Peptides against a protein of PDB entry 3VZA. Designs and how they scored, part 127

Target 1, 98 residues: chain A of PDB entry 3VZA
Amino acid sequence: RVERLCKSKELFEERLGLEIRRIHNEQLQFIFRHIDHKDPDKPYMFTLSINEQGDYEVTSCTPPLDCISEFQLKVRETNNFSAFIANIRKAFTALSFK
Target 2, 62 residues: chain B of PDB entry 3VZA
Amino acid sequence: AAYVTQLYYKISRIDWDYEVEPARIKGIHYGPDIAQPINMDSSHHSRCFISDYLWSLVPTAW

## One batch from the design tools (peptide; made by RFdiffusion4, then SolubleMPNN)

Design b2_p24_5_s3 (from b2_p24_5, 16 letters changed)
Fold by OpenDDE base, seed 2:
Structure b2_p24_5_s3 (fold): chain B 98 residues (1-98), chain C 62 residues (1-62), chain A 24 residues (1-24)
Amino acid sequence: as target 1 above (98 residues)
Amino acid sequence: as target 2 above (62 residues)
Amino acid sequence: MLEEVELSVEEANALYEKLLAKAR
């Protein structure tokens, strides 16, 4: 099971181009790669917490996204975390073309 | 890695086939309507294309 | 840009559990 789990993580990281890290102050860091086809290893990232009110809170976003506050609102309303992450990636992708 | 893999599934709704050759990207995406098989030869695509394709399977509707 | 300090296993698990329980 341990071997499978490790393999699973590696497959997700490579195939989705998404790394998830647990960082200090009860935060998760989501690191997208494979966004810029000209620079596949260029990271696009954000950090996330669940604040004391129990709400999703984006604590950083690099590069910054104008839409991140709206997405935070949407995920708070819907709890659709999958759509939240997917939309952020979509936004990063759009940003890479500018 | 149990929790992070659970989170990956929560995000992507993808379950990989772990018994295939490394160059084969095989799995199932469990969408809201129909489960869709994934079966790609990674040697035929760029890493960015593969990622873009897989993410295209994930609904963005809130 | 990349955060290098990761939580302990116990602390990380708690955060994951919290998130997994919250997200639909």
Scores: peptide ipSAE 0.509, ipTM 0.934, DockQ to the pose 0.744
Fold by OpenDDE base, seed 5:
Structure b2_p24_5_s3 (fold): chain B 98 residues (1-98), chain C 62 residues (1-62), chain A 24 residues (1-24)
Amino acid sequence: as target 1 above (98 residues)
Amino acid sequence: as target 2 above (62 residues)
Amino acid sequence: MLEEVELSVEEANALYEKLLAKAR
């Protein structure tokens, strides 16, 4: 099972082009790659924490997204974390075409 | 890393088939109503296409 | 921008557990 878990993480990272890191101050860093087909390794990322009030909080977004504040509101309302992440990737994808 | 893999599943709703050869991307996406099989030959597609396709399976409705 | 800090197993687990418990 341990070996499978390690393999699972690698498969998700490569196939989804999504790396999840733990960083300082109790934050998770979500790093999307495979967004720009001309530069597949270019990272698009945001950091997330659960703040002192217990709410989702995006602490950084690179490159910046105009919609990120709205998405933060939506995920706070719905707790639909899957849609939250998917919409962010969709927004990064749209940004890469500009 | 059990927790991160749990998070990947919570995000993607994908369960991989771990018994196939590395070049085969095989699994199941569990949507709200329909489970959709995934079965791709990675040699036929770019990494970006594969990722885009898999993410297209994930609903964006809040 | 791609920094990653090594956390203890306990600290890492706590962070993930908070998120997993909160998210649908």
Scores: peptide ipSAE 0.507, ipTM 0.932, DockQ to the pose 0.831
Fold by OpenDDE base, seed 3:
Structure b2_p24_5_s3 (fold): chain B 98 residues (1-98), chain C 62 residues (1-62), chain A 24 residues (1-24)
Amino acid sequence: as target 1 above (98 residues)
Amino acid sequence: as target 2 above (62 residues)
Amino acid sequence: MLEEVELSVEEANALYEKLLAKAR
């Protein structure tokens, strides 16, 4: 089971180009790669926490996204975390073409 | 690793086939309407293309 | 196959805390 779980994580990281890390102050860091086809290893990342009110809170975004506040609002309203992450990746992708 | 893999599934709705050769990207994407098979030869595609394709399967509608 | 559930705020918080606790 442990081996399978480890393999699963590795497959997701490579295939989705998404790494998820636990970081200081009770946050999760989401690191997207494979965004820029010219530089596949260039990271696009944001950090997320659940605040005292129990709400999703984006604590950082690098590079910054103008839409991130709206996405935070949307995920709070819908709890559609999948769409939240996918939309962020889409936004990073769009940014990489600038 | 159990928790992060669960999170990956909740994000992507993809379940991988772990018994195939490493170069074969095989799995199932569970969309809202139907489950769609994934079956790719990774040697035929760039890493970026693969990621873009897989993410294209994930709905962005809120 | 993993259980298909939507990630609620409560579930996210629980998962979040568990992941952090696992590292410490």
Scores: peptide ipSAE 0.393, ipTM 0.918, DockQ to the pose 0.067; fails the geometry check
Fold by OpenDDE base, seed 4:
Structure b2_p24_5_s3 (fold): chain B 98 residues (1-98), chain C 62 residues (1-62), chain A 24 residues (1-24)
Amino acid sequence: as target 1 above (98 residues)
Amino acid sequence: as target 2 above (62 residues)
Amino acid sequence: MLEEVELSVEEANALYEKLLAKAR
């Protein structure tokens, strides 16, 4: 079972092109790859924490997204974390075409 | 690994089939109301295409 | 661009738990 969990993580990372890292100050770093078809390994990332008020808080976004603050508001309202991540990826994808 | 795997499921709603050959991307995407099978040969697609396809399964409606 | 500092298992788990508790 432990081996399967390890394999599962690897499969998600490769297939979704999404790496999730645990970084300092109780933050998660979400790293998207496979966004730019011309440069599949180019990272698009943001960091997330749960602030003292218990709310989702995006602490960084690289490259920056104009819509990230709105998405933060939306996920706070809905708790739809899946849509939150998916919309961010969609936004990064759109940005890669510029 | 357990927590991150749970998070991946919360995000993607995908459960992989771990018994298939490495080149086979097989699993199930669990939508809000329905489940959709995933079954593709990774050797026939780019990594970007695969990722784009899988993410296309994830609803973006809030 | 990429953060290289990893959290301890305990700290990471706490954040995961918080997030998983909130996520729909």
Scores: peptide ipSAE 0.506, ipTM 0.933, DockQ to the pose 0.745

Design b2_p24_5_s4 (from b2_p24_5, 13 letters changed)
Fold by OpenDDE base, seed 2:
Structure b2_p24_5_s4 (fold): chain B 98 residues (1-98), chain C 62 residues (1-62), chain A 24 residues (1-24)
Amino acid sequence: as target 1 above (98 residues)
Amino acid sequence: as target 2 above (62 residues)
Amino acid sequence: MLEEVELSVEEEEALYKKILEKAR
């Protein structure tokens, strides 16, 4: 059972190119790879917490995304976490073409 | 890590078939209206293509 | 930058659970 869970995590990491890490101060770091087809290992990442008000808060974004504040607002309004993550990846993908 | 895998499912809505060969990417994406099977040979595609394809299954509408 | 801290199993699970509960 534990082995299956570990395998599941590895499959998601490789296939989605998304690693999720817990970091200090109760934050999660989302690391996207496989964004730049010329450099598949180049990381695109953001960190997320739930602030004192109970709201999603993006605490960092590397590289910066102009739309990240809007996405934070949208996920607070809709609570659509899936769309939130997917839109961030789409934005990183668009940025990689510059 | 039970909860991290649950988080991946919450994000992607993908359930993998864990009994197939490693080179076979097989599973099901559970969309809002339909369930779509995933069945790819990883040797036929780049890692970036595979990831892009899988993410294309995830709705971006808020 | 890439970051990762070492947490106990229960602490790690609690953090993910917190996000999952928020996302419900």
Scores: peptide ipSAE 0.593, ipTM 0.942, DockQ to the pose 0.754
Fold by OpenDDE base, seed 5:
Structure b2_p24_5_s4 (fold): chain B 98 residues (1-98), chain C 62 residues (1-62), chain A 24 residues (1-24)
Amino acid sequence: as target 1 above (98 residues)
Amino acid sequence: as target 2 above (62 residues)
Amino acid sequence: MLEEVELSVEEEEALYKKILEKAR
């Protein structure tokens, strides 16, 4: 099972172009690659925590997204984590064309 | 890595077929209405195309 | 900009579990 789980993680990382890292202060860093077709390894990332109130909180976003605050509000309202991550990737994709 | 894989599933709703050759991207996306099969030859596509395609399966409606 | 911290197995699992539990 351990081998399968490791393989699963690697498949998701490569195929989705999404790496998830643990960073200091109980935060997760979501790193999107494969966004810029001219530079597939260019990272687009944000960090996420659950704050003291128990709410999702985006603690950083690089490059910055104008919509990130709205998305944070939406995920707090809907608790649709999948849509949250997918919308962020969509926004990064749009940004890569500018 | 059990929980991280669960997180990937929570995000993508994709379950991979682990019994195929590495060049074959095979799995199932479990959408709200239908289960969409995934079956791609990675040698025919760029990494960016593959990722874009897979993410296109994930609903963005809140 | 990119960072990763080494955590114990228990700590790592707890962090992911916390997100998963909230997302349910």
Scores: peptide ipSAE 0.592, ipTM 0.941, DockQ to the pose 0.770
Fold by OpenDDE base, seed 3:
Structure b2_p24_5_s4 (fold): chain B 98 residues (1-98), chain C 62 residues (1-62), chain A 24 residues (1-24)
Amino acid sequence: as target 1 above (98 residues)
Amino acid sequence: as target 2 above (62 residues)
Amino acid sequence: MLEEVELSVEEEEALYKKILEKAR
Protein backbone atom coordinates (compact mmCIF):
# COMPACT_ATOMS: atom_id res chain seq x y z
CA ARG B 1 0.00 0.00 0.00
CA VAL B 2 2.81 2.40 0.84
CA GLU B 3 4.38 1.84 -2.55
CA ARG B 4 1.08 2.49 -4.27
CA LEU B 5 0.51 5.65 -2.27
CA CYS B 6 3.91 7.01 -3.25
CA LYS B 7 3.29 6.17 -6.88
CA SER B 8 -0.16 7.72 -6.68
CA LYS B 9 1.25 11.00 -5.43
CA GLU B 10 3.81 11.09 -8.22
CA LEU B 11 1.20 10.34 -10.86
CA PHE B 12 -1.05 13.12 -9.60
CA GLU B 13 1.81 15.59 -9.49
CA GLU B 14 2.91 14.91 -13.04
CA ARG B 15 -0.44 14.37 -14.70
CA LEU B 16 -2.36 17.18 -13.03
CA GLY B 17 0.66 19.41 -12.88
CA LEU B 18 -0.21 20.07 -9.25
CA GLU B 19 2.21 19.77 -6.37
CA ILE B 20 1.00 20.18 -2.80
CA ARG B 21 3.46 21.06 -0.06
CA ARG B 22 3.20 21.62 3.65
CA ILE B 23 4.96 24.86 4.48
CA HIS B 24 5.59 26.92 7.60
CA ASN B 25 2.80 28.08 9.90
CA GLU B 26 0.42 25.24 9.06
CA GLN B 27 -0.07 26.24 5.45
CA LEU B 28 -0.41 24.27 2.26
CA GLN B 29 1.28 25.46 -0.89
CA PHE B 30 -0.43 24.51 -4.13
CA ILE B 31 1.90 24.70 -7.12
CA PHE B 32 0.42 24.47 -10.59
CA ARG B 33 2.63 23.74 -13.54
CA HIS B 34 1.76 22.87 -17.13
CA ILE B 35 -0.23 26.11 -17.31
CA ASP B 36 1.84 28.02 -19.84
CA HIS B 37 2.30 25.85 -22.91
CA LYS B 38 5.35 27.90 -23.87
CA ASP B 39 6.88 27.36 -20.43
CA PRO B 40 5.40 24.21 -18.91
CA ASP B 41 7.58 24.35 -15.81
CA LYS B 42 6.57 27.89 -14.86
CA PRO B 43 4.90 27.68 -11.45
CA TYR B 44 1.58 29.26 -10.57
CA MET B 45 1.08 29.11 -6.83
CA PHE B 46 -1.14 29.91 -3.91
CA THR B 47 -0.93 29.14 -0.22
CA LEU B 48 -3.85 28.13 1.95
CA SER B 49 -4.51 27.86 5.66
CA ILE B 50 -7.43 27.41 7.98
CA ASN B 51 -7.60 30.53 10.10
CA GLU B 52 -8.56 30.88 13.75
CA GLN B 53 -12.22 31.09 12.80
CA GLY B 54 -11.93 27.76 11.01
CA ASP B 55 -12.31 29.29 7.55
CA TYR B 56 -10.24 28.72 4.45
CA GLU B 57 -7.82 31.58 3.96
CA VAL B 58 -5.61 32.21 0.97
CA THR B 59 -2.40 33.62 2.38
CA SER B 60 -0.59 34.24 -0.91
CA CYS B 61 -1.12 33.97 -4.64
CA THR B 62 1.66 34.19 -7.23
CA PRO B 63 1.01 35.54 -9.72
CA PRO B 64 -1.83 37.57 -8.20
CA LEU B 65 -5.39 36.75 -9.22
CA ASP B 66 -8.11 39.36 -9.11
CA CYS B 67 -10.67 36.64 -8.47
CA ILE B 68 -8.90 34.92 -5.58
CA SER B 69 -10.83 36.79 -2.89
CA GLU B 70 -14.11 35.89 -4.54
CA PHE B 71 -13.07 32.26 -4.75
CA GLN B 72 -12.17 32.30 -1.08
CA LEU B 73 -15.65 33.58 -0.35
CA LYS B 74 -17.22 30.96 -2.58
CA VAL B 75 -15.41 28.04 -1.00
CA ARG B 76 -16.40 29.29 2.43
CA GLU B 77 -20.02 29.43 1.32
CA THR B 78 -20.17 26.15 -0.57
CA ASN B 79 -17.35 24.15 0.99
CA ASN B 80 -16.71 22.84 -2.53
CA PHE B 81 -12.97 22.39 -2.30
CA SER B 82 -12.71 20.69 -5.67
CA ALA B 83 -14.35 23.58 -7.48
CA PHE B 84 -12.16 25.97 -5.53
CA ILE B 85 -8.92 24.40 -6.75
CA ALA B 86 -10.22 23.88 -10.27
CA ASN B 87 -11.37 27.48 -10.57
CA ILE B 88 -8.00 28.76 -9.40
CA ARG B 89 -6.28 26.68 -12.07
CA LYS B 90 -8.73 28.00 -14.64
CA ALA B 91 -7.93 31.54 -13.56
CA PHE B 92 -4.19 30.93 -13.79
CA THR B 93 -4.70 29.49 -17.25
CA ALA B 94 -6.57 32.59 -18.34
CA LEU B 95 -3.86 34.78 -16.87
CA SER B 96 -1.16 32.97 -18.85
CA PHE B 97 -2.76 34.22 -22.05
CA LYS B 98 -1.72 37.85 -21.78
CA ALA C 1 1.19 9.80 1.76
CA ALA C 2 -2.24 8.43 2.56
CA TYR C 3 -3.93 11.73 3.23
CA VAL C 4 -2.25 13.66 0.41
CA THR C 5 -3.47 11.09 -2.08
CA GLN C 6 -6.92 11.37 -0.56
CA LEU C 7 -6.65 15.11 -1.03
CA TYR C 8 -5.79 14.64 -4.69
CA TYR C 9 -8.85 12.44 -5.04
CA LYS C 10 -10.99 14.98 -3.21
CA ILE C 11 -9.82 17.61 -5.69
CA SER C 12 -9.82 15.67 -8.95
CA ARG C 13 -12.10 12.68 -8.33
CA ILE C 14 -9.63 10.65 -10.39
CA ASP C 15 -8.54 7.12 -9.58
CA TRP C 16 -5.53 5.88 -11.53
CA ASP C 17 -4.87 2.46 -12.95
CA TYR C 18 -1.51 1.61 -11.44
CA GLU C 19 -0.94 -1.60 -13.40
CA VAL C 20 -0.24 -0.09 -16.82
CA GLU C 21 3.05 1.07 -18.31
CA PRO C 22 4.20 4.59 -17.41
CA ALA C 23 3.42 5.99 -20.85
CA ARG C 24 -0.24 5.02 -20.48
CA ILE C 25 -2.41 7.44 -18.57
CA LYS C 26 -5.31 5.29 -17.55
CA GLY C 27 -7.89 5.83 -14.86
CA ILE C 28 -11.43 6.85 -14.05
CA HIS C 29 -12.88 10.23 -13.27
CA TYR C 30 -15.86 9.96 -10.97
CA GLY C 31 -18.21 12.78 -11.77
CA PRO C 32 -21.43 13.45 -9.92
CA ASP C 33 -23.51 11.65 -12.53
CA ILE C 34 -21.22 9.44 -14.58
CA ALA C 35 -17.82 7.80 -14.37
CA GLN C 36 -15.61 8.86 -17.25
CA PRO C 37 -12.78 6.56 -18.33
CA ILE C 38 -9.36 8.04 -18.92
CA ASN C 39 -7.08 6.33 -21.42
CA MET C 40 -4.29 8.33 -23.03
CA ASP C 41 -0.91 7.66 -24.56
CA SER C 42 1.34 10.28 -23.00
CA SER C 43 3.81 10.04 -25.88
CA HIS C 44 1.15 11.50 -28.17
CA HIS C 45 0.52 14.62 -26.10
CA SER C 46 2.32 17.45 -24.38
CA ARG C 47 2.36 17.63 -20.61
CA CYS C 48 0.27 20.78 -20.79
CA PHE C 49 -2.36 19.16 -22.97
CA ILE C 50 -2.61 16.18 -20.65
CA SER C 51 -3.04 18.38 -17.59
CA ASP C 52 -5.54 20.65 -19.33
CA TYR C 53 -7.56 17.66 -20.43
CA LEU C 54 -7.64 16.08 -17.00
CA TRP C 55 -8.61 19.34 -15.33
CA SER C 56 -11.37 19.80 -17.91
CA LEU C 57 -13.02 16.77 -16.31
CA VAL C 58 -13.26 18.55 -12.96
CA PRO C 59 -16.44 20.61 -12.54
CA THR C 60 -15.99 24.27 -11.73
CA ALA C 61 -19.57 24.91 -10.65
CA TRP C 62 -19.74 25.96 -7.03
CA MET A 1 8.10 31.27 -3.98
CA LEU A 2 8.66 27.53 -3.71
CA GLU A 3 9.44 26.31 -0.23
CA GLU A 4 10.96 23.10 1.02
CA VAL A 5 10.14 22.28 4.62
CA GLU A 6 11.49 19.29 6.46
CA LEU A 7 8.54 17.71 8.21
CA SER A 8 7.81 14.29 9.54
CA VAL A 9 5.30 12.16 7.72
CA GLU A 10 2.96 12.51 10.67
CA GLU A 11 3.14 16.29 10.69
CA GLU A 12 2.54 16.52 6.96
CA GLU A 13 -0.36 14.09 7.09
CA ALA A 14 -1.97 15.96 9.96
CA LEU A 15 -2.53 19.11 7.93
CA TYR A 16 -3.82 17.16 4.95
CA LYS A 17 -6.21 15.37 7.27
CA LYS A 18 -7.37 18.69 8.67
CA ILE A 19 -8.18 19.98 5.19
CA LEU A 20 -9.93 16.75 4.28
CA GLU A 21 -12.06 16.86 7.39
CA LYS A 22 -13.07 20.44 6.71
CA ALA A 23 -13.82 19.70 3.07
CA ARG A 24 -16.40 17.09 4.08
Scores: peptide ipSAE 0.595, ipTM 0.942, DockQ to the pose 0.728
Fold by OpenDDE base, seed 4:
Structure b2_p24_5_s4 (fold): chain B 98 residues (1-98), chain C 62 residues (1-62), chain A 24 residues (1-24)
Amino acid sequence: as target 1 above (98 residues)
Amino acid sequence: as target 2 above (62 residues)
Amino acid sequence: MLEEVELSVEEEEALYKKILEKAR
C-alpha cells in the first residue's frame, strides 16, 4: 500500500505535470510543468495558504496572472477546489502563448 | 503520501490503474455524473499533450 | 523559484489534510 501511494504521487506528477510541495509558513506550492510545449520543464507556479480567516489565499503566482484574484474570490464563493486549480492551469496555458 | 494523493484526486478526479505497464496511461476520470475511461500509450504522445489532455477532462465551471 | 524545505512527514501531511478538509 505504501509503495502504491508513492507510485501514485509520481504518476500524478508526471502525467498532470503538477508537483505539490509543502513550503514554509503553512503554504502549499503548486508547480505546473508541461505548459509550454517548446519548454516542457518550465515551471508555472503559485503558492496557497489558508489565512487566519480560514479562507483560501494565493500568496504568490509566478508568472503573475491577472485573473488570480478573481479565481481566489471564486473558490472562496464556491469552494470548488478542482475548478480553481484547473482554471489556474488554463490561465497559465493561455499565458504561455503570448 | 496518503493525503497528497487524495489531494491529487480532489483536484483531478482521476484514479489510475496501477497494474499496467509504465508506458500505458490508464485510469478513470470521475465527473460529477459520468465516469470516463483513460487509456493512452505514452509513447505516442508528448508529455505536454498528455498533460493537456488529462487536464481537459477536469471541469472548469465554478 | 522552486523552494526546497525539509519537513517532517507529519508536518507535510498536516497541511495537505487541512486543505482536503476545507475542500470538502
Scores: peptide ipSAE 0.593, ipTM 0.941, DockQ to the pose 0.753

Design b2_p24_6_s1 (from b2_p24_6, 10 letters changed)
Fold by OpenDDE base, seed 4:
Structure b2_p24_6_s1 (fold): chain B 98 residues (1-98), chain C 62 residues (1-62), chain A 24 residues (1-24)
Amino acid sequence: as target 1 above (98 residues)
Amino acid sequence: as target 2 above (62 residues)
Amino acid sequence: MLLEELDDPEGLKELTQKILDKAK
């Protein structure tokens, strides 16, 4: 089972181009790659925590996204974490074309 | 890596078939209403294309 | 940080669980 889980994680990382890390102060870092077709290894990332009120809170976003605060509001309202992550990736993708 | 894989599933709704050949990207995407198979030859596509395609399966509607 | 730390029950487990509970 352990081997299966490890392999599954690696498949997700490579195929989705998404790495997830636990960083200091109880945060998760989401690192997107494979965004810019001209530079597939260029990272697009944000960090996330659960604040003292129990709400999702984006603690950083690199490169910055104008829509990130709105997405934070939306995920708090809907609890649709999947759409939250997908929309962020979509926004990063749009940014890569500029 | 149970929690990691669980998180990936919560995000992507994809379940991989990890027992196939390495070059074969095979799995199932579980949409809100229906499940769809994934079956790609990675040697025919760039990493970016593969990722873009897989993410296109994930609904962005809130 | 290493991805293996995502299995760390110290704080991370709580965070992960909270995220999982909220994810649809």
Scores: peptide ipSAE 0.234, ipTM 0.909, DockQ to the pose 0.462; fails the geometry check
Fold by OpenDDE base, seed 5:
Structure b2_p24_6_s1 (fold): chain B 98 residues (1-98), chain C 62 residues (1-62), chain A 24 residues (1-24)
Amino acid sequence: as target 1 above (98 residues)
Amino acid sequence: as target 2 above (62 residues)
Amino acid sequence: MLLEELDDPEGLKELTQKILDKAK
């Protein structure tokens, strides 16, 4: 099982171009790559925590997204974490063309 | 890595076929209504295309 | 296939918290 889990993680990281890491101060870092087709390794990232109220909170976003606060509100309302992550990637993709 | 892989599944709803050769991207995407097979030859596509395609399977409706 | 292992009914926040609480 351990080997399968390791392989699974590697497949997701490479195929989705998404790395998920735990970083300091109880935050998750989501690192998107494969966004810019001219620079596939260029990272687009945000960090996330669960605040003292128990709500998802975006603690950073690099590069910044003007829609990130709205997405934070939406995920709090809907708990649709999948759509949350997918919409962020979509926004990063749009940003990469500017 | 158990929790992280679970998170990947909850995000993507993709279940990989772990018994195929590395160049074969094979799995199933479980949408809300239908399950769609994934079966690609990675040598035919760029990494960016593959990622874009897979993410296109993930609904963005809240 | 890991569907049975990964399709856990655990809530997203709980899962996230477990990841956050796990020491590397």
Scores: peptide ipSAE 0.331, ipTM 0.926, DockQ to the pose 0.068
Fold by OpenDDE base, seed 3:
Structure b2_p24_6_s1 (fold): chain B 98 residues (1-98), chain C 62 residues (1-62), chain A 24 residues (1-24)
Amino acid sequence: as target 1 above (98 residues)
Amino acid sequence: as target 2 above (62 residues)
Amino acid sequence: MLLEELDDPEGLKELTQKILDKAK
């Protein structure tokens, strides 16, 4: 089972170009790659925590996204984490064309 | 890696067929209404195209 | 394929918290 899970994780990381890591201060780091077709390894990332109120809170975003605060609000309202992550990736993709 | 893998599934709704040859990207995307097969030859596509395509399967409606 | 194991009705927030707690 561990091997299956490990392989599955690796497949997700490579194919989605998304790495998920736990970092200091009880945060999750989401690292997107494969965003910029001219530089596939260029990272686009944000960090996420659950604040004292129990709400998702974006603690950093690199590069910064103007829409990140709105997305944070939306995910709190809808609890649609999938759409949250997908929309962030879409925003990063749009940013990469600048 | 169990919880992280679960998180990937919660995000993407993709279940990989990890028993196929490495060059074959095979799995199933479980949308809200229907399941769609994924079956790609990775050697025919860039990493960015593959990722973009897979993410295009993920609904962005809140 | 891990559908049976991954298709858990567990909430995302709870799952996230579990990741933060156990780093798994």
Scores: peptide ipSAE 0.349, ipTM 0.927, DockQ to the pose 0.070
Fold by OpenDDE base, seed 2:
Structure b2_p24_6_s1 (fold): chain B 98 residues (1-98), chain C 62 residues (1-62), chain A 24 residues (1-24)
Amino acid sequence: as target 1 above (98 residues)
Amino acid sequence: as target 2 above (62 residues)
Amino acid sequence: MLLEELDDPEGLKELTQKILDKAK
């Protein structure tokens, strides 16, 4: 089971270009790569926590996204975490073209 | 890695076939309507294209 | 992989919290 899980994780990391880390102060760090086709290893990242109210809270975003606050609102309203992550990646992708 | 793997699934809805050769990207994407197979030769595509394609399977509607 | 191992009925926030609480 451990081997399966480790391999699965590695496949997700490489194929989705998404790394998920637990960092200090009870935060998750999401690191996107494979965004910029000219620089596939360039990271685009954000950090996430669950605040005292039990809501998802973006604690950082690098590079910054104008839409991140709206997305935070949307995920709180819809609880659609999948769409939340996908939309952030979409926004990072759009940013890479500018 | 159990919880992280579960999180990846909840995000992507992809189940990998990890028993195939490394160059083969094989799995199933479970969409809201139908399940679609994934079957790609990674040697034929860039890493960015592969990632873009896989993410294109994930609905962005809230 | 066994989908049953991945598609846990656990709530997403609970899963997230478990990730956050899990020791490395």
Scores: peptide ipSAE 0.324, ipTM 0.925, DockQ to the pose 0.068

Design b2_p24_6_s2 (from b2_p24_6, 11 letters changed)
Fold by OpenDDE base, seed 5:
Order: C-alpha cells, then structure tokens, then sequence
Structure b2_p24_6_s2 (fold): chain B 98 residues (1-98), chain C 62 residues (1-62), chain A 24 residues (1-24)
C-alpha cells in the first residue's frame, strides 16, 4: 500500500505539475509548475492554513494574485476546494502571459 | 503520502492506473456526470500540455 | 487503481486538518 501511495503521489506531482507540502506553522504549500511553457519549472505557489475559526486562509501567494482574496471568500462560501485550486492555477496561468 | 494522495484525488477527481508503463498516462477522471478515461502517450506531449489538459478536466465553477 | 483507498467519506476540511496536524 505504501508503495502504491508513493507512486500515485509522484504521478500526481508530475502530471498535474502540483506539489503539496506540509510546512511550518500548520500550513500547506501548493507549488504549481508547468505553468509557463517557456519555463516549465518556474514555481507558482501559495500557502494555506485553517484558522482558529476553522476557515481556509491563504497565508501567502507568490507571485501575488489580485483574485486570491476573492477566491478565499468563495471557497469559504461554497466549500468547493477543487474549484478553489483549479481557479488559482487558472489565475497563475493568466499571470504567466504577463 | 496517504492523506496527500487523497487530497490530490479530491482536487482532481483523477484515479491513476499506476501499473502501466511510465510513458502511458492512463487513468479515469470522475466528473460530475460521467467518468472519462484518460489515456495519453506522454512522449507525444510536453509536460505543460499534459498538465494543462488534465487541469482542463477540473471544473472551475464554484 | 487506488479508487477504493482514496474515495474515503472523510470531509475535505477534516482531511486537510489531519495533514496539517501531521506537520506539527
């Protein structure tokens, strides 16, 4: 089972170009790659926590996204975490065209 | 790895066929209506194209 | 396929909480 899970995680990381890390202070770091077709390894990332109220909270976003606060509000309202992540990637993609 | 893998599934709704050859991107996307097979030859596509394609399967409607 | 292992009825927020707690 451990080997299967590790293999599955590796496939997700490579194929989605998304790495998920647990970092300090009870935060998740989401690192998107494969965004910029001219520089596939360039990272686009944000960090996420669950605050004292039990709400999703974006604690950082690099590069910054103007829409990130709105997305945080939307995910709190809808609890649609899948759409939350997908929309962030979409926003990073749009940003990569500069 | 278990929880993170579950998180990937909840985000993407993709289940990989991890027992096929590395060059074959094979799995199933479980959309809101019907399940769609994924079956790609990775040698025919860039990493960015593959990622963009897979993410295009994920609904962005809130 | 890992569908049976991954399709737990656990809520997303609870899942993330467990992941975050593991980072402690």
Amino acid sequence: as target 1 above (98 residues)
Amino acid sequence: as target 2 above (62 residues)
Amino acid sequence: MLLEELDDPEGLKELITKILEKSR
Scores: peptide ipSAE 0.593, ipTM 0.940, DockQ to the pose 0.069
Fold by OpenDDE base, seed 2:
Structure b2_p24_6_s2 (fold): chain B 98 residues (1-98), chain C 62 residues (1-62), chain A 24 residues (1-24)
Amino acid sequence: as target 1 above (98 residues)
Amino acid sequence: as target 2 above (62 residues)
Amino acid sequence: MLLEELDDPEGLKELITKILEKSR
């Protein structure tokens, strides 16, 4: 089972171009790659925590996204985490076009 | 890696067929209405194209 | 295929919490 899970994780990381890691202070870091077709390895990142109120909270975003605060509001309202992540990637993609 | 893998599934709704040749990207995307098969040759596409395509399967409607 | 193992009815916030706590 462990081997299957490890392989599955690797497939997700490579195929989605998304790495998920736990970092200090109980945060998740989401690292998108394969965004910029001219530089596929260029990372686009944000960090996420669950605050004391139990709400999703974006603690950082690099590069910054003007829409990130709105997306945080939306995911709190809808609990649609999938759409949250997908929209962030879409925003990073748009940003990569300058 | 169990919880992280579960998180990937909850985000993407993709179930990989990991028992195929490495160059074959095969799986199923489970959308709200229908399930769509994924079956592509990675050697025919860039990494960015593959990622863009797979993410295009994920609804962005809130 | 790992669908049955991955499609846990667990809530997402609970899942994320478990991820954040497991590595402690």
Scores: peptide ipSAE 0.575, ipTM 0.938, DockQ to the pose 0.068
Fold by OpenDDE base, seed 4:
Structure b2_p24_6_s2 (fold): chain B 98 residues (1-98), chain C 62 residues (1-62), chain A 24 residues (1-24)
Amino acid sequence: as target 1 above (98 residues)
Amino acid sequence: as target 2 above (62 residues)
Amino acid sequence: MLLEELDDPEGLKELITKILEKSR
């Protein structure tokens, strides 16, 4: 089972170009790659925590996204975490063309 | 590892067929209305294209 | 496949919390 889980994780990381890390201060780091077709390994990332109120909180975003605060509001309202992550990737993709 | 893979599934709604040859990207995407198969030859596509395609399966509507 | 093991009714926040707790 452990081997299956490890394999599955690796497939997600490579195929989605998304790495998820646990980092200091009880945060998750989401690292997107495969965004910039000219530089597939260029990372686009944000960090996330659950704040004291129990709400999703974006603690950093690199490169910065103007829409990130709105997305944080939306995910709190809808609890649609999948759409939250997908929209962030979409925003990073748009940014890569500038 | 178990929780992280669960998180990937909750994000993407993709279940991989990890027992196929490495060059084959095979799985199922479970959308809100219908489940659809994924079946790609990775040797025919760039990493970026593959990722873009897979993410295109994930709804962005809130 | 692993769907039956991955698709649990646990809430996303709870899942993330568990992940963060395991990081300690």
Scores: peptide ipSAE 0.582, ipTM 0.938, DockQ to the pose 0.068
Fold by OpenDDE base, seed 3:
Structure b2_p24_6_s2 (fold): chain B 98 residues (1-98), chain C 62 residues (1-62), chain A 24 residues (1-24)
Amino acid sequence: as target 1 above (98 residues)
Amino acid sequence: as target 2 above (62 residues)
Amino acid sequence: MLLEELDDPEGLKELITKILEKSR
């Protein structure tokens, strides 16, 4: 089971170009790669925590996204975390063309 | 890795067939309506294309 | 993978909370 889970994680990381890390201060770091086709290893990342109220809170975003605050609001309203992550990636993708 | 893989699944709704040859990207995407197979030859595509394609399967509607 | 293990009814927020707590 452990081997299966590790393999699965590796496949997700490579194929989605998304790495998920637990970092200091009880945060998750989401690192997107494969965004810029001319620089596939360039990271686009944000960090996330659950705040004292139990709500999703984006604690950083690099590069910054104008829409990140709105997305934070939307995920709190809808609890659609999948759409949250996908929309962030979409926004990073759009940003990579600027 | 259990919770992390669960998180990936909840994000992507993809279940990989990890027992196929490494060059084969095979799995199932479980969309809201129907499940769709994923079956790609990684040697035919860039990493970025593969990622873009897979993410295109994930609905962005809130 | 075994979908039964991955597709449980656990909320994502709870899952993330568990990840964060387990990592402490």
Scores: peptide ipSAE 0.594, ipTM 0.940, DockQ to the pose 0.067

